Peptides against a protein of PDB entry 4N7V. Designs and how they scored, part 213

Target 1, 222 residues: chain A of PDB entry 4N7V
Amino acid sequence: TLRSITSPLVAHRLKPIRQKTKKAVVSILDSEEVCVELVKEYASQEYVKEVLQISSDGNTITIYYPNGGRGFPLADRPPSPTDNISRYSFDNLPEKYWRKYQYASRFVQLVRSKSPKITYFTRYAKCILMENSPGADFEVWFYDGVKIHKTEDFIQVIEKTGKSYTLKSESEVNSLKEEIKMYMDHANEGHRICLALESIISEEERKTRSAPFFPIIIGRKP

## One batch from the design tools (peptide; made by RFdiffusion4, then SolubleMPNN)

Design b2_p30_8_s3 (from b2_p30_8, 12 letters changed)
Fold by OpenDDE base, seed 4:
Structure b2_p30_8_s3 (fold): chain B 222 residues (1-222), chain A 30 residues (1-30)
Amino acid sequence: as target 1 above (222 residues)
Amino acid sequence: MEEIEKLIEETPPNSKRVEELIKEFFKKLE
């Protein structure tokens, strides 16, 4: 099943973006829907032959073939769905479209990993909790140039000199020199605070059922 | 699609190009 290889993508709160390659264009729209455009080139002109429009919650996929399947000239946005429209739920998506959905999902997840959910300015750093899940990325940009990037899989450290290394175990973290450990301690504290605030804010958001509270900015750069 | 596929499948270590593009996109919002 599709569910065995990916979960429904989540594009909520993501900013619009359009990423083009030779063969495809992936877009996150103002509506937070995700579009995958299959692009073909003919006579030095690019045409959109197929479009997958995925709902913001990933559960509904609308597939259409622009201009009766003849293709529509590539533009700055996906062509409107007018011809040969099919609508599927996530669990009923034909296998032939699974790969395209999977790539859309991974793209969205990558975008989410770079999309601020909580920005927290401390005395020493700009801390950012990202939108991806599970295990949201957490970036810390120290004002002195040190950078720490925490993911579910690793911690990357970039020192003032630009020297970069990755930590993948607790042992490696514990082996850090004291100078770097101080940065790590601050990063971890900022991370803890962001996670705590995320929980509190999410709960209030659930209760109010109004407009999204995120993204949120806490504090200001000194 | 194939180009995107390659970039995405290489995430995280070899997805620098995509990451850079995304960073540049969001930098203006920071």
Scores: peptide ipSAE 0.022, ipTM 0.566, DockQ to the pose 0.028
Fold by OpenDDE base, seed 5:
Structure b2_p30_8_s3 (fold): chain B 222 residues (1-222), chain A 30 residues (1-30)
Amino acid sequence: as target 1 above (222 residues)
Amino acid sequence: MEEIEKLIEETPPNSKRVEELIKEFFKKLE
């Protein structure tokens, strides 16, 4: 099943973006829907042959073939759906579209990993908890130039000199120079606070059922 | 379809190309 290889994508709270490749364009729309445009070239002109429009919650996929499959000239936005459209739920999406959905999902996940959910300014750094889940990315931009990027898989450190390295285990973290450990300690504290705030705010958001609380900014840059 | 398959393989969560693009885009909006 599709669910066995990916979960429904979640594009809520994401800002619009359009990424073009040679044969595909993936977009997050103002509506927070996600579109995958399949592009073909003919006579030096690019045409959109197929469009997958995925709902913001990933559960509904609308597929259409512009201009009866002849294609529509590639523009700055997906072509409007035609009368010849197919609508599928996530669980009944034909297998032939699974890879395209996966591409959309991966793109959305990447966008989410760079989309601030909580921005927290400390005395020393700008801390950002991102939208991706599980294991949201966490970035710390110290005002003195040090940068720490935590992901589910690794921690990247960029020192003042520009020296960059990746830590993939606790042992490597423990082997850090004492100076860097201080930055890491601050980053971890900021991370803890952001996670705590996320939990509290999410709970209140659930209870209130009003407009989304996220993204949120805590504190101010000194 | 073939290129999309390739793109899926080449776009892991830490894909440098896409990451940088997204990073620049969203940092500008912050």
Scores: peptide ipSAE 0.021, ipTM 0.565, DockQ to the pose 0.027
Fold by OpenDDE base, seed 2:
Structure b2_p30_8_s3 (fold): chain B 222 residues (1-222), chain A 30 residues (1-30)
Amino acid sequence: as target 1 above (222 residues)
Amino acid sequence: MEEIEKLIEETPPNSKRVEELIKEFFKKLE
């Protein structure tokens, strides 16, 4: 099943973006829907032959073929749906479209990993919890120039001198110099606080049924 | 790649890795 290889994409709260490649254009729209346009070149002109429009929650996929399959000239936005429209749920998406959906999903996840959900200013650093899940990326920019980037898979450290290295195990973290451990301790504390705030804010958001509270900024740069 | 490049520039930490991920991601579809 498609669910066994990927989860429904989540494009909520993401800013619009349009990225072109040789064979495709992927877009996040103002509506927070995601579009994959399949592009073919003919007589030095690019045409959109197929469009996958995916809902912001990833659960609905609308597929259409512009101009009855003849294609529509590539423009600055996806072409409008035509009369030949197919609509699928995530679990009923034909296998022939799985690769294209996975492409959209991976693109969205990458964008999410660089989209701030919570920005928290401490006395020493700017901390940022990103939108990707599970295991959201966490970045710490210390005002003295040290930078720490935490992901589910690794921790990257950039020292004041510009020296950079990656930690992939707890053993490597424990072997850090004491000076660097101090930065790591502060980063971990900021991370814990951001996760706690995320939980509290999400709960209040659920109770009030109001507009999204995220992204949120807490504190200010000294 | 203009919008993606801007995204990389706005997030200096792990910028090289992001660039590599993007290149790898699109290469598989071309």
Scores: peptide ipSAE 0.016, ipTM 0.542, DockQ to the pose 0.023
Fold by OpenDDE base, seed 1:
Structure b2_p30_8_s3 (fold): chain B 222 residues (1-222), chain A 30 residues (1-30)
Amino acid sequence: as target 1 above (222 residues)
Amino acid sequence: MEEIEKLIEETPPNSKRVEELIKEFFKKLE
């Protein structure tokens, strides 16, 4: 099943972006829908031959073939759907489209990992909790130049000198120099606070049932 | 499609560049 290789993509709250490759263009639209355009070149012109338009919650996939399958010239946005439209749910998506969906999903996940959900300014750093899940990325930019990037898989440290290293185990974290541990302690505290705020804000958002509260900024630049 | 399979394996294609573009995008919004 498609679900065995990926979950429905989630594009809520993401800003629009368009990324072109040689044979495809993936976009997050203003509507927070995700489009995969399959591109072919003919006579030195690029044409969109197939479009997968995926809902913001990833559960609905609309597939169409522009200009009756002849293709539509590549532009700065996906071509409009035609009458030749197929609509599928995530669980009913034909296998022939699974790889294209997976591409969109991975792209969205990358965008989410770089999309601030909570920005928190402390006395010493700018802390950012990102939109990706599970295990959202967390970045800390200390005003003195130290940087810490936490992911589900690793922690990257960039020292004042520019020296960079990656920690992939608890033992490596425990072996840090004391001066670096101070930064890590602050980063961890900021992370804890952001997670707590996320929980509280999400609960209030659920109760309010209005426009999304995220992204949010706590504090101000020094 | 073989081309799509390659894209999946390398997804996202040009990851470093994509990351840079994303960073630049949000930097402009800040």
Scores: peptide ipSAE 0.023, ipTM 0.542, DockQ to the pose 0.026

Design b2_p30_8_s4 (from b2_p30_8, 12 letters changed)
Fold by OpenDDE base, seed 3:
Structure b2_p30_8_s4 (fold): chain B 222 residues (1-222), chain A 30 residues (1-30)
Amino acid sequence: as target 1 above (222 residues)
Amino acid sequence: MKEIEEWIEETPPNSERVQKLIKEFLEKLK
């Protein structure tokens, strides 16, 4: 099943973006829908041959073939749906479209990892908890130039000198220089606070069922 | 896929309700 290889994508709260590759263009629209345009090149012109338009919650997929399948010239936005539209639920999506959906999902997940959910300004750093899940990315931009990027899989450190390294185990974290440990401690504290706040706000958001509470900013840049 | 640059942070001001929640939360943190 499609569910066995990916979950429905979640594009809520994401800003519009359009990214082109050799074979496809993926977009997040103002409506927070996600579009995958499959691109073919003919006579040095790119054409959109197929479009997957995915709802913001990932549960509905609308597929159409522009210009009766002949393709529509690639533009700055997806072509409008034609008369021959197929609509599927996530669980009923034909297998031939799974790879394309997965592409969209990965893109959205990437965007989410770059989308601030909570921005927390401390005395020493700008901390950002991102939208991706599970294990949201957490970035700490220290005002002195040090950067720490935490993911579910690793911690990347960029020192003042520009030296960059990745930590993938607790042992490596424990082996850090004392100076860097101070930054890490601050980052961890900021992370804890953001996670705690996220939990509280999310719960209230669920209860209220109103407009989204996120993104949130705490504090001000010094 | 290509690497996406960091988002430009354009966040509207927190709603009054959110501000209250944040305040209460921060007060608990001392």
Scores: peptide ipSAE 0.106, ipTM 0.650, DockQ to the pose 0.438
Fold by OpenDDE base, seed 4:
Structure b2_p30_8_s4 (fold): chain B 222 residues (1-222), chain A 30 residues (1-30)
Amino acid sequence: as target 1 above (222 residues)
Amino acid sequence: MKEIEEWIEETPPNSERVQKLIKEFLEKLK
């Protein structure tokens, strides 16, 4: 099943973006829908031959072939749906489209990892909890130039000198020199606070019928 | 088209409702 290889993508609260590769263009629209345009080149012109338009919650996939399958010139936005439109639920998506959906999902997840959900300014750093899940990325930009980037899989440290390294185990974290541990402690505290606040805000959001509460900002940059 | 590595979303100002929640939360941290 498709669920065995990926979950429905979640594009809520994401800002529009469009990124091109040789074979495809992936976009997040103003509507927070996600489009994958399959591109073919002919006579130095690129044409969109197929489009997958995925709902913001990832559960509905609309597939169409621009210009009756002849293709539509690549533009700055996906072509409008034309004839021969097919609509599928996530669980009913034909297998031949799974790879394309997975591509969209990975892209959205990447964008989410670059999309602030909570920005928290401390006396020492700008902390950012991102939108991706599970295990949201957490970035700490210290005002003195140190950066810590936490992901579900690793912690990256960039020191003032520009020296960069990645920590992938608890033992490596524990082996940090004392001065770096101070930064790590601050980062962890900021992370804890952001997670706690996220929980509180999310709960209140669930109880209300208002617009999304996120993203949010705590404090001001000094 | 923008490169993903250069793309960081700008965080908008908080709503009044959220600001109240943040304030209450921060007060509890003191």
Scores: peptide ipSAE 0.073, ipTM 0.622, DockQ to the pose 0.440
Fold by OpenDDE base, seed 5:
Structure b2_p30_8_s4 (fold): chain B 222 residues (1-222), chain A 30 residues (1-30)
Amino acid sequence: as target 1 above (222 residues)
Amino acid sequence: MKEIEEWIEETPPNSERVQKLIKEFLEKLK
């Protein structure tokens, strides 16, 4: 099943973006819908031959073939849906479209990892908890130039000198220089706070069923 | 998937309700 390959994409709260590759253009629209435009080149002109428009919650997929399947010249936005459209639920999406959906999902997840959910300004750093899940990315931008980027898989450290390295195990973290350890401690504290706040706000959001509470900002840059 | 540039935009101001929640939370942290 498609669900065994990927979960429904979640594009809520994401800002519009358009990313082109050789074979496809993926977009997040103002409506927070996600569009995958399949691109073919003919006579040095790129045409959109197929469009997958995915709802913000990933559960509805609308597929259409621009210009009666002849294709529509690639533009700065997806072509408008045609009269010949097919609509599928996530669980009923034909297998032939699974790869394209997965492509969209991966893109959305990437965008989410770069989309602030919580921004927390401390005395020493700007901390950002991102939208991706599970294990949201957490970035710490220290005002003195040090940067720490935590992901589910690794921790990247960029020192003042620009030296960059990646930590993939607890042992590597424990072997850090004392100076860097102080930054890491601060980052971890900020991370803990953001996660705690996320939990509280998310719960309230669920209870109230109100408009999205995120993204949020805590404090200001000193 | 092709790597994309960072897409960090300015965050809009918090709603009053969120501000209250944040305030209460921060007070508990102190």
Scores: peptide ipSAE 0.101, ipTM 0.645, DockQ to the pose 0.349
Fold by OpenDDE base, seed 2:
Structure b2_p30_8_s4 (fold): chain B 222 residues (1-222), chain A 30 residues (1-30)
Amino acid sequence: as target 1 above (222 residues)
Amino acid sequence: MKEIEEWIEETPPNSERVQKLIKEFLEKLK
């Protein structure tokens, strides 16, 4: 099943973006829907031959073929659905569309990993907890130039000299120079605080059932 | 489809393609 290889994409709170490749254009719309446009070139003109429009919660996929399959000239936004429209739930999506859905999902996940959910300014750094899940990315930009980027799988460090390296195990973290460990400790503390704030705010958001509270900014740069 | 498949396979952050997408994204946010 599709569910066995990916989860429904989540595009809530993401800003609109449009990225073009040779054969496809992926977009997050103002409505927070996600569109994959399949592009074909004919006579030096690019045409959209197929569109997958995915709901913001990833559960509904609308597939259509512009101009009865003849294609619609590529523009600055997806063509409106008019011809040959099919609507599927996530669990009923035909297998022939799974790779395209995965493309959309991976793109959304990437965007989420670069979309601030919580920005927290400390005395020494700008800390950012991102929207991706599980294990949201966490970036720390120290004002002196050091950068730490934490993901679920690794930690990237950029030192003042510009030296960059990746840590993939606790052993490697423990082997860091003492100077770098100080930065790591600060980063970890900021991370803990952001996670705590996320938990508190999310709970209040659930109780009130109001407009989304995120993204938030805590403090300001000194 | 090949490009989509290649993109999916190169999704890890260390991929040049992914880094390019990130860069383009960040530029649009400015």
Scores: peptide ipSAE 0.015, ipTM 0.408, DockQ to the pose 0.024

